# Peptides against a protein of PDB entry 2ODG, part 77

Target 1, 89 residues: chain A of PDB entry 2ODG
Amino acid sequence: MTTSQKHRDFVAEPMGEKPVGSLAGIGEVLGKKLEERGFDKAYVVLGQFLVLKKDEDLFREWLKDTCGANAKQSRDCFGCLREWCDAFL

## One batch from the design tools (peptide; made by RFdiffusion4, then SolubleMPNN)

Design b2_p24_3_s3 (from b2_p24_3, 9 letters changed)
Fold by OpenDDE base, seed 2:
Structure b2_p24_3_s3 (fold): chain B 89 residues (1-89), chain A 24 residues (1-24)
Amino acid sequence: as target 1 above (89 residues)
Amino acid sequence: MLKEEVEKAKKLGEEARERAEKLA
């Protein structure tokens, strides 16, 4: 499998205050829905990812339930956070 | 993850979401 440039841009550096929409798999529609639920920054979604013990199934299910992410979107987002954590956590 | 760990994680996720929504 290959990653997007968006993924590579995100995992390449500390995320700081990057908006939730900077996460791979999270476009404008999903980003707005996440923001409405209080997940406005990428680090807030990272927090949820960590609370769920980095579990792929749990995180992807949560993302689907929270913003309506499809399988590819949730996979891309999960992979983005996993690789970011591998590099910086 | 073990079943109990999965359930615990789910609860933590729900609690986190509820708090986040409350702050939003």
Scores: peptide ipSAE 0.063, ipTM 0.629, DockQ to the pose 0.064
Fold by OpenDDE base, seed 4:
Structure b2_p24_3_s3 (fold): chain B 89 residues (1-89), chain A 24 residues (1-24)
Amino acid sequence: as target 1 above (89 residues)
Amino acid sequence: MLKEEVEKAKKLGEEARERAEKLA
């Protein structure tokens, strides 16, 4: 499968203070729900990704439970964070 | 991951979420 331009834009540089909506798979609807739960920045979601030891199933389940992400959205978000970590962590 | 490690990770995730919600 191919990646989106949004994915490529995110993994290309340090994430800094980027909002949670900058993550691949996280649109306006999911982003707003995440923000309401305190996950307002991409790095906060990164923190959760790391707490779950980069486990795909755990992270995708968490994302689904937290903001209602579907399979495609959670896969895109996971892949985005995984590749970012491979490049910068 | 081992079953016990999965359970531990889930618990940590839940705790993190609860803390984040308090900050919202």
Scores: peptide ipSAE 0.031, ipTM 0.591, DockQ to the pose 0.063
Fold by OpenDDE base, seed 1:
Structure b2_p24_3_s3 (fold): chain B 89 residues (1-89), chain A 24 residues (1-24)
Amino acid sequence: as target 1 above (89 residues)
Amino acid sequence: MLKEEVEKAKKLGEEARERAEKLA
């Protein structure tokens, strides 16, 4: 499977204050739902990813339960954070 | 991941969500 340009743009640099919608798999609809739950920045979702010890199943289930992400959206978001961490942690 | 480790991580996630919602 290939990655999107959105994924490549995110993993290429420090995330800083990027909004949650900059994460691969997180569009306008999911971004608004995450923001309503207090996850307005990409680094807040990164925090949850790390709390769940980078576990794919746990993170993807959490994302689905929190904002209604489907399988592709949760896969894209997980892959985005995993590869960012591989580059910068 | 051990069963107890999974449940601890889930609880930490729930607490994080609660704090985030209070800040929103």
Scores: peptide ipSAE 0.059, ipTM 0.622, DockQ to the pose 0.067
Fold by OpenDDE base, seed 5:
Parts: structure tokens; sequence; C-alpha cells
Structure b2_p24_3_s3 (fold): chain B 89 residues (1-89), chain A 24 residues (1-24)
């Protein structure tokens, strides 16, 4: 329903070289964990999102398994990428 | 998503993660 300013900022422009922490739902803790697993840029996580065919359940499960994201964090991150793709992909 | 497609997608995701970890 309502989105964060972080979400709105991300979906408003091309993501370019933005760090993974720019994604909604991905704070400092999750961002560091993702970076340690090779997901240092937002576009790398986008890649995984696309590999999973933009499926919400699969992506959110993957995010949880990869960095320990909770339900809200994974929901926010998924929504962020979905809406970004709707605008730019 | 069909069950078969779900399993394929999961495998692709796991492979992607493994490759990413090797490159990090």
Amino acid sequence: as target 1 above (89 residues)
Amino acid sequence: MLKEEVEKAKKLGEEARERAEKLA
C-alpha cells in the first residue's frame, strides 16, 4: 500500500551503480551480508530477481536464505524491484 | 507458477548465488 521514501527514490530513476543498500528493505545489516555473498550492487540483486522470473515467493525466499531478510524486508525489496522494472525494463 | 518451473527457478537461483560467492 504505502511505500517508503527510500522506495520512491529508488524507483524514480535508473539504478546504475547504486549499492545494494539502496534497495528498499535492505538496510546496513542486510546490505553487508549481501555484499559478502557477492551481491554488492543493486543490479546484481536485480539479476537474481530476473533469474527467478520476477516471482515474489521465490525471490523473497531467496532473499531470506541469502541474507536473513524478514517478511517486511523481503516484501519491501521485492516491491522495489518490481516497480523499478515496471518503469524501466 | 507450475511446480516444474518453480524447481527450475530455484536451481537457477542457487547457481547464481554460488557463482556470485566465488566472484566475491
Scores: peptide ipSAE 0.050, ipTM 0.622, DockQ to the pose 0.063

Design b2_p24_3_s4 (from b2_p24_3, 9 letters changed)
Fold by OpenDDE base, seed 1:
Structure b2_p24_3_s4 (fold): chain B 89 residues (1-89), chain A 24 residues (1-24)
Amino acid sequence: as target 1 above (89 residues)
Amino acid sequence: SMEEEVKKAEELGEEARKRALELA
């Protein structure tokens, strides 16, 4: 599968204080919904990813239930966090 | 169910967050 430039930009450097909308698959619409639920920074979503023990099915289902992400959006977001963790965690 | 597992995981995270605030 191919990745977006947004994905490549995110996985290339430490996460720091990047907003939730910096995650691949998370656009303005999903980002606002996540922020309303308390997930304003990418590292807060990373926290949920880690609490779910990096399980793809659990994380993607959570993302769908939390902000309405479709299959592609949840796949892109999961892949973004997985590859970031492989590089930096 | 998957929904129940996700809910348990979120509760675990919330308890950890609350504990961290108590220790701060």
Scores: peptide ipSAE 0.046, ipTM 0.581, DockQ to the pose 0.100
Fold by OpenDDE base, seed 5:
Structure b2_p24_3_s4 (fold): chain B 89 residues (1-89), chain A 24 residues (1-24)
Amino acid sequence: as target 1 above (89 residues)
Amino acid sequence: SMEEEVKKAEELGEEARKRALELA
């Protein structure tokens, strides 16, 4: 499966203070919904990802329930965080 | 269920966040 440039940009470096919208699969609409729920930074979503023990099904379901992400958006976001963690965590 | 596990994880995270704020 091919990745987007957005994915490649995110997994290439420490995430620091990057906004939640920098995550692959998280556009303006989903980003705003996440921010409204207190997930304003990518590292806050990373925190949820880690609390869920990096489980794909749990994380993707959480993302759907939290911001209305569809299957592709949740897949892209999960893959982004998984690969970032593999590189930096 | 998956829903129950997600809820438990969210509650755990929120509790940790509250504790951190109290210490700040």
Scores: peptide ipSAE 0.047, ipTM 0.583, DockQ to the pose 0.096
Fold by OpenDDE base, seed 2:
Structure b2_p24_3_s4 (fold): chain B 89 residues (1-89), chain A 24 residues (1-24)
Amino acid sequence: as target 1 above (89 residues)
Amino acid sequence: SMEEEVKKAEELGEEARKRALELA
């Protein structure tokens, strides 16, 4: 599968203080829901990703349960964090 | 306040940990 420009922009540089909405698959709707749950920065979602030991099924299920992400959104978000970690962690 | 911010961060961390354990 091909990646989006949003994905490429995210994985290309340190995460810093990027908002949660900078993650691939996380649009304004999901971003607002995540922010309401305390996940306002991309690095907070990264934290959950790491606590789940980078497991795809667990992370995608968590994302679905937390903000209502569909299969594509959770796939895009997982891939974004996976590739960022491969580059920088 | 800083105290409130720390408290919120700790609560968020605990919630995340609990969720992870439930999924595992």
Scores: peptide ipSAE 0.023, ipTM 0.504, DockQ to the pose 0.055
Fold by OpenDDE base, seed 4:
Structure b2_p24_3_s4 (fold): chain B 89 residues (1-89), chain A 24 residues (1-24)
Amino acid sequence: as target 1 above (89 residues)
Amino acid sequence: SMEEEVKKAEELGEEARKRALELA
């Protein structure tokens, strides 16, 4: 499987203050739901990813439960954060 | 269960965020 340009743009640089919607797999609908739950910045979702010890199943289940992400959306978001961490953390 | 582990992790995260805000 291939990655999106959105994924490549996110993993290419420090995330800084990027909004949650900058994450691959997180569109406008999911982004708004995450923001309503306090996850307004990409780094807040990164925090949850790290609290879950980078576990794919736990993170993807959390994302589904939190904003209703489907399998592809949660896969894309997980992969985005994993590869960002591999590059910068 | 996985759901219980996720919930536990979220609770720990929320507690940490709360403490961070109190110290800021």
Scores: peptide ipSAE 0.044, ipTM 0.573, DockQ to the pose 0.098

Design b2_p24_4_s1 (from b2_p24_4, 13 letters changed)
Fold by OpenDDE base, seed 4:
Structure b2_p24_4_s1 (fold): chain B 89 residues (1-89), chain A 24 residues (1-24)
Amino acid sequence: as target 1 above (89 residues)
Amino acid sequence: MEEEKKKKLKEEVEKAKKALEEAL
């Protein structure tokens, strides 16, 4: 499976103040739901990813429960954060 | 990571998440 351009754009540079919708797998619908729950910035979701100790199953389940992400969306989002961390942490 | 530890961590995360939502 190949990565999206959105994934490549996100992992290429520091996260800064990027909105949650900049994460791969997070479109407008999921982004709005995450924002309503207080996850308005990508770094807040990164925080959750790290609190869950980068565990794929826990993170993807959390994302599904929080905003209704499907399997592909949660996989894309997880992969995006994992590769960002590999590059910058 | 032990499955029971994962369950406990998830529960604590959900508690924190609810607290955040209540603060909004």
Scores: peptide ipSAE 0.045, ipTM 0.579, DockQ to the pose 0.063
Fold by OpenDDE base, seed 2:
Order: C-alpha cells, then sequence, then structure tokens
Structure b2_p24_4_s1 (fold): chain B 89 residues (1-89), chain A 24 residues (1-24)
C-alpha cells in the first residue's frame, strides 16, 4: 500500500494548530462532523488517539462512531497519526 | 489474569471517551 500526499504532508512536520481536516482520511464531510463534536483541531483527535493507547481497532471504531468514517478513511487517519507519533513523540 | 487486565483497560478507555465527549 502507498500513502497519499496528504498523509506525507501531515507526518513531515509538527502538527501545531492544523485543522482536523488536515488529517489523512478526513475530508470536508468528516471534518465538519468532527468539528460539530468539538474536534476542530488535529491535536484534539491526536488526544483521543493517545487516550485509546494508540490501539488501531479502538481508534478506528471511535472514528466510525463519531463521524461515520468508512474503513479506508479510518485506516488513513489512524496511519497518519501513528506515523506522526513515531516521528515526533 | 491477562483477560481481566484487558477488560479493565477497555472499561477505563470507555470512561475516558465519555469524559472527553462531555468536555467538548
Amino acid sequence: as target 1 above (89 residues)
Amino acid sequence: MEEEKKKKLKEEVEKAKKALEEAL
């Protein structure tokens, strides 16, 4: 499998104040739904990822339940956060 | 022993998820 340019752009640098929509797998539709639930910044989703102990199944299930992410979207988002953490945490 | 630890962890994770949702 290959990663998207969006993934590569996200994992290449500090997260800072990047919006939730900057995460791989999170487009406008999912981004709006996440923002409605209070997840407006990528670092808020990172927080949830860490609370879930970086567990893939738990995180992907949470993302599906929270914003309706499909399998590819949740996989892309999880991989994005995992690789960002590997680089910066 | 391992299964019990896993169950307890899952329970704490769910509590944390709920707390986060309430805070946002």
Scores: peptide ipSAE 0.072, ipTM 0.578, DockQ to the pose 0.077
Fold by OpenDDE base, seed 1:
Structure b2_p24_4_s1 (fold): chain B 89 residues (1-89), chain A 24 residues (1-24)
Amino acid sequence: as target 1 above (89 residues)
Amino acid sequence: MEEEKKKKLKEEVEKAKKALEEAL
């Protein structure tokens, strides 16, 4: 499956203080919902990803429950964090 | 990871999530 430019831009450099909306699969709607729940930065979602031991099913289920992400959105977000971690952790 | 371990971890995550939301 082909990745988006948004995915490529995210995985190419350190995360720093990037907003949660910079994650692939996270648009304005999901981003606002995540921010309302305290997940305003991409690194906070990264923290959750790591706490869940990088498990795809657990993370995607959590994302769905937290902000209503659909299957594609959760897949894109998971893939984005997985590849970022492969490069920088 | 065993299903029981996944369940326990998920429960702890939900507790942490609730605590975060209450602190906002």
Scores: peptide ipSAE 0.048, ipTM 0.586, DockQ to the pose 0.062
Fold by OpenDDE base, seed 3:
Structure b2_p24_4_s1 (fold): chain B 89 residues (1-89), chain A 24 residues (1-24)
Amino acid sequence: as target 1 above (89 residues)
Amino acid sequence: MEEEKKKKLKEEVEKAKKALEEAL
């Protein structure tokens, strides 16, 4: 259906040095947990997304295991990275 | 065999996943 403004803002431009919390589905709580694991920038999560061959199930499972993301959060984050890659890779 | 390829991919993905987290 419709995407959030946060999603649209992220996929509209190169991500550069954007923090991990700029990813759709990644709020303050999940962002802090990801940062504690070394995923401080959105591009680090992008790296993991690419290492997982852009596979939705693998990525969403990884995100859940890494920071406790629920189904909606992992779906939003996956969709955000997928659409960004479609535009810029 | 598609099933074997899928299994091997999952194994390599898990290795890469763990290596990345340990390197951070």
Scores: peptide ipSAE 0.079, ipTM 0.580, DockQ to the pose 0.101

Design b2_p24_4_s2 (from b2_p24_4, 14 letters changed)
Fold by OpenDDE base, seed 2:
Structure b2_p24_4_s2 (fold): chain B 89 residues (1-89), chain A 24 residues (1-24)
Amino acid sequence: as target 1 above (89 residues)
Amino acid sequence: SEEKKKKEEEKRVEEARKALEEAL
């Protein structure tokens, strides 16, 4: 599968203080819902990803339950965090 | 069994997830 420019922009550099909406698959709608649940920065979602031990099924299910992400959105977000971790963690 | 071990680990991970959300 090919990746989006948003994915490439995220995985190319340290995460820093990037907002949750900078994650691939997370647009304005999902970003607002995540922020309402306390996930305002990308690094907070990274924290959840790591707590779930990088398990794809658990993370994608969590994302769906937390902000209503569809299959593509959860896949894009998971892949974004996985590849960022492969590069920087 | 290995399956039981896996499910127990997944349960522990889920409890950790809940704890994180409670802290936010």
Scores: peptide ipSAE 0.212, ipTM 0.708, DockQ to the pose 0.077
Fold by OpenDDE base, seed 5:
Structure b2_p24_4_s2 (fold): chain B 89 residues (1-89), chain A 24 residues (1-24)
Amino acid sequence: as target 1 above (89 residues)
Amino acid sequence: SEEKKKKEEEKRVEEARKALEEAL
């Protein structure tokens, strides 16, 4: 499968203070829901990703339960964080 | 069972979510 430009843009550099909506798979709707739950920055979602020990099933289920992400959105977001970590962690 | 596995996973996810969200 191919990745989105959002994915490539995110994994290419340190995430710094990027908003949660900069993550692949996280659009305006999901971003707002995540922000309402305190996940306003991408690094907060990264924190959850790491707390879940980078487990795909756990993270994708968390994302679904937290903001209603569908299978593609959760897959895109997981892949985005996984590849960012591979590059920078 | 698949149902049991699902419930256990959901429980673990919820516990992890709750712990982090309390710190936000």
Scores: peptide ipSAE 0.202, ipTM 0.721, DockQ to the pose 0.114
Fold by OpenDDE base, seed 4:
Structure b2_p24_4_s2 (fold): chain B 89 residues (1-89), chain A 24 residues (1-24)
Amino acid sequence: as target 1 above (89 residues)
Amino acid sequence: SEEKKKKEEEKRVEEARKALEEAL
């Protein structure tokens, strides 16, 4: 499986104040739904990822339940956060 | 059992997740 340019752009640098829509797998539709639930910044989703102890199944299930992400979207988002953490945590 | 311990941990994690979401 290959990664997107969006993934590569995200994992290459500190995320700072990047919007939630900067995460791989999170387009405009999912981004708006996440923002409505208080997840307006990528770092808030990172917080959820860490609270879930980086568990893939728990995180992907949460993302599906929260914004309706499909399997590919949740996999892309999880991989994006995992690899960012590998580089910067 | 180890499976029971894992399920209990997952439950605690879920409760923590709910608390975070309620704070947003």
Scores: peptide ipSAE 0.212, ipTM 0.703, DockQ to the pose 0.078
Fold by OpenDDE base, seed 3:
Structure b2_p24_4_s2 (fold): chain B 89 residues (1-89), chain A 24 residues (1-24)
Amino acid sequence: as target 1 above (89 residues)
Amino acid sequence: SEEKKKKEEEKRVEEARKALEEAL
């Protein structure tokens, strides 16, 4: 599958203090909704991803329920975190 | 049973999720 430059930029380096909007699939609209729920940094969403034991269905459903992500957005975000973890965990 | 264990794990995951959100 092809990935976005946004995905490649995220998975290529340590996450640090990157904002939630730096995650692939998370645009301005979804980012604002996540921030309103306390998920202001990418590492907070990573925390949720890990709490859900990296389960794709659980994470994508959580993202949909939390910020209204569609199927593509949740897939892109999941893939972004999965590949980051593969590289750095 | 495997189904019982799965449901128990899902319950624990859900409780952990709620705890995280409450801390934010």
Scores: peptide ipSAE 0.205, ipTM 0.693, DockQ to the pose 0.080

Design b2_p24_4_s3 (from b2_p24_4, 10 letters changed)
Fold by OpenDDE base, seed 4:
Structure b2_p24_4_s3 (fold): chain B 89 residues (1-89), chain A 24 residues (1-24)
Amino acid sequence: as target 1 above (89 residues)
Amino acid sequence: MEEEEKKKIEEEVEEAKKALEEAL
């Protein structure tokens, strides 16, 4: 499986104040749902990723339950955060 | 995934969500 340009753009640099919609797998619809739940920035989702101990199954299930992400969207988002952490944490 | 494994994950996720919602 290949990564998207959106994934590559996200993992290439510090996260800073990037909106939640900058995460791979998070489009406009999922982004709005996440924002409504208080996850307005990518770093807030990163926080949840870390609270869940970087566990793929836990994080992907959380993302599905929180914003309705499908399997591909949750996999893309997880991979995006994992690679970002590998580079910057 | 086995149904029991899925239920366990769902329970842990719900607890994590509640904790985070209280902090936000």
Scores: peptide ipSAE 0.023, ipTM 0.515, DockQ to the pose 0.088
Fold by OpenDDE base, seed 5:
Structure b2_p24_4_s3 (fold): chain B 89 residues (1-89), chain A 24 residues (1-24)
Amino acid sequence: as target 1 above (89 residues)
Amino acid sequence: MEEEEKKKIEEEVEEAKKALEEAL
């Protein structure tokens, strides 16, 4: 399996103030749902990822429950954050 | 994934979700 350009763009640089919609797997629909729950920035989702101790099953289930992400979307988002952390944490 | 494992994960996720959302 290969990653998307969106994934590569995200993991290539510090997260900064990037919006939640910059995460791989998070489009406009999921992004709006996340924003409604207070997750307006990618770093807020990163926070949840870290609270869940980078556990894939926990994070992907959380993302599904929070914004209705499907299996591909949650996998893409998880992989995006995992690889970003590998590079910058 | 077994149903009991799934239920445990969902419960743990909901607790973590609430804690984080309340802190925002």
Scores: peptide ipSAE 0.023, ipTM 0.521, DockQ to the pose 0.090
Fold by OpenDDE base, seed 3:
Structure b2_p24_4_s3 (fold): chain B 89 residues (1-89), chain A 24 residues (1-24)
Amino acid sequence: as target 1 above (89 residues)
Amino acid sequence: MEEEEKKKIEEEVEEAKKALEEAL
C-alpha cells in the first residue's frame, strides 16, 4: 500500500533535530509518551532501532511496550526508520 | 508468533529499555 505524506516527508532528508513526533506512526499521544520517557528526538528512537539490530519484531514490541503503539503505528514507525536508514546509512 | 519466542523478545526488549534509560 502507499505510504503517508508524513512518511515521505521523513525519509526524504536527513532527520537532524526532528522531534519524535515527526516519525510516521507517532502522533501527538504517542509522541508525548515517548518524550516523557526521554525519547524527545527522532534520532533517539533511531538509536534504539539500531541497538535492536533493525529487527522488526524486537523494535515493534519495544515501541508497543514503551508508548503503547498499536500494530499499525509500530509498523508505520518501523517502515519509516528502515527506509530512512536505507537512504542515509 | 509462538509463546516462547514472544517471551524471549519481551525479555530482550526489557533489557534494551533499561540500558537505554540508564544512558539518557
Scores: peptide ipSAE 0.022, ipTM 0.514, DockQ to the pose 0.089
Fold by OpenDDE base, seed 2:
Structure b2_p24_4_s3 (fold): chain B 89 residues (1-89), chain A 24 residues (1-24)
Amino acid sequence: as target 1 above (89 residues)
Amino acid sequence: MEEEEKKKIEEEVEEAKKALEEAL
């Protein structure tokens, strides 16, 4: 399985103030839903990822419940955050 | 995923969401 260019762009550098929509798996629709719930920045979603102890099942279920992410979207987003953390935490 | 595992995940997710919501 290969990663997207969006994934590679995200994991290659510090997160900074990147919008939530910069996360792999998070498009315009999911991004807007996340923003409506207070998750406007990628680092806010990172915070939730860390609160859930980087657990894949917990995070992917949370993402599904929060913005309606499907299996691929939640997998892509989880992988994006996991690999970012491996590089920068 | 087993139903019991799913219930545990949902419980943990809801608690985490509640905690985060209070912080936002």
Scores: peptide ipSAE 0.023, ipTM 0.514, DockQ to the pose 0.114

Design b2_p24_4_s4 (from b2_p24_4, 11 letters changed)
Fold by OpenDDE base, seed 1:
Structure b2_p24_4_s4 (fold): chain B 89 residues (1-89), chain A 24 residues (1-24)
Amino acid sequence: as target 1 above (89 residues)
Amino acid sequence: MEEEEEKKLKEEVEKAKEALEKAL
């Protein structure tokens, strides 16, 4: 499966203060829902990802429960964080 | 033993998740 340009842009550099909406799979709708829950920055979602020990099923389920992400959105977001961690962590 | 270890891991993950959610 092919990754998006959004994914490639995110994994290519340190995430710094990037907003949560910069994550692959996180559009405007999901981004707003995440922000309402306190996940305003990508690094906060990264924190949850790491707390869940980088487990795909746990993270994707959490994302679904938190903002209503569908299977593709949660997959894209997980893959984005996984590859970023592989490069920078 | 494997099931108990898995259960402990799940409990730790859940506690950590809850702690993060409470901090937001």
Scores: peptide ipSAE 0.124, ipTM 0.631, DockQ to the pose 0.078
Fold by OpenDDE base, seed 2:
Structure b2_p24_4_s4 (fold): chain B 89 residues (1-89), chain A 24 residues (1-24)
Amino acid sequence: as target 1 above (89 residues)
Amino acid sequence: MEEEEEKKLKEEVEKAKEALEKAL
């Protein structure tokens, strides 16, 4: 499997104040839905990821339930956060 | 015992998840 440029751009540097839409797998549609639920920054989604103990199944299910992410979108988002954590956490 | 510990962990994760959602 290969990663997107969006994934590579996200995992390459500190997260800072990046918007939720900067996460791989999170486009405009999912980003807006996440923002409506209070997840306006990527670090808020990171918080949920960490609360779920970095569990892939739990996180991907949460993302699906929260914003309607499909399998690819949830996989991309999970992988993005996992690799960011491996690099910076 | 291992299965019970796993169930307890899942319960704590769900509680934390709910708390976060409520705070937003």
Scores: peptide ipSAE 0.131, ipTM 0.646, DockQ to the pose 0.076
Fold by OpenDDE base, seed 5:
Structure b2_p24_4_s4 (fold): chain B 89 residues (1-89), chain A 24 residues (1-24)
Amino acid sequence: as target 1 above (89 residues)
Amino acid sequence: MEEEEEKKLKEEVEKAKEALEKAL
């Protein structure tokens, strides 16, 4: 599947202090919901991703349960973090 | 045995997940 420019921008560099909304699949709506749950930075979501052992099903289910992400949004977000980790972790 | 190990791993992940969510 194709990636967005947002995905490419995210995976191209260290994430630093990037907001959660910089993650592919995470728009303003999901971003706000994640922030309300304490996931305000992309690196916090990365933390969850790593805690879940980078498991796609677990992460995507978590994202759905946490902010109501649909299948595409969770897929995009997972892919974004996976590829970022492959490059930088 | 592999299924049990996988189940244990999933359980540990779930516990870690819950712990993290509570900490935020």
Scores: peptide ipSAE 0.134, ipTM 0.661, DockQ to the pose 0.076
Fold by OpenDDE base, seed 3:
Structure b2_p24_4_s4 (fold): chain B 89 residues (1-89), chain A 24 residues (1-24)
Amino acid sequence: as target 1 above (89 residues)
Amino acid sequence: MEEEEEKKLKEEVEKAKEALEKAL
């Protein structure tokens, strides 16, 4: 369905050193919590996504448990990483 | 058995998840 401009901007190019807050669904509040847990860059969250075998339920549950993401935030973040991987992996 | 393989996969994923988080 429809995506945010933030999502489109993220999936359009290699993520490089983009901060964790550049991920769709990850705002300032969730970003700070992720950074406190060592997830300071988007590629670290990508690492967890890949370690979890790109499983939606496992990833979204992890994100909720790690930073308190709600259903929309976890869905947006998962979709962002999935589409980025489809384009670049 | 598909259920057994799914269980094994989830266990492996959980181990990897824990290892990654401990490394941070």
Scores: peptide ipSAE 0.109, ipTM 0.620, DockQ to the pose 0.076

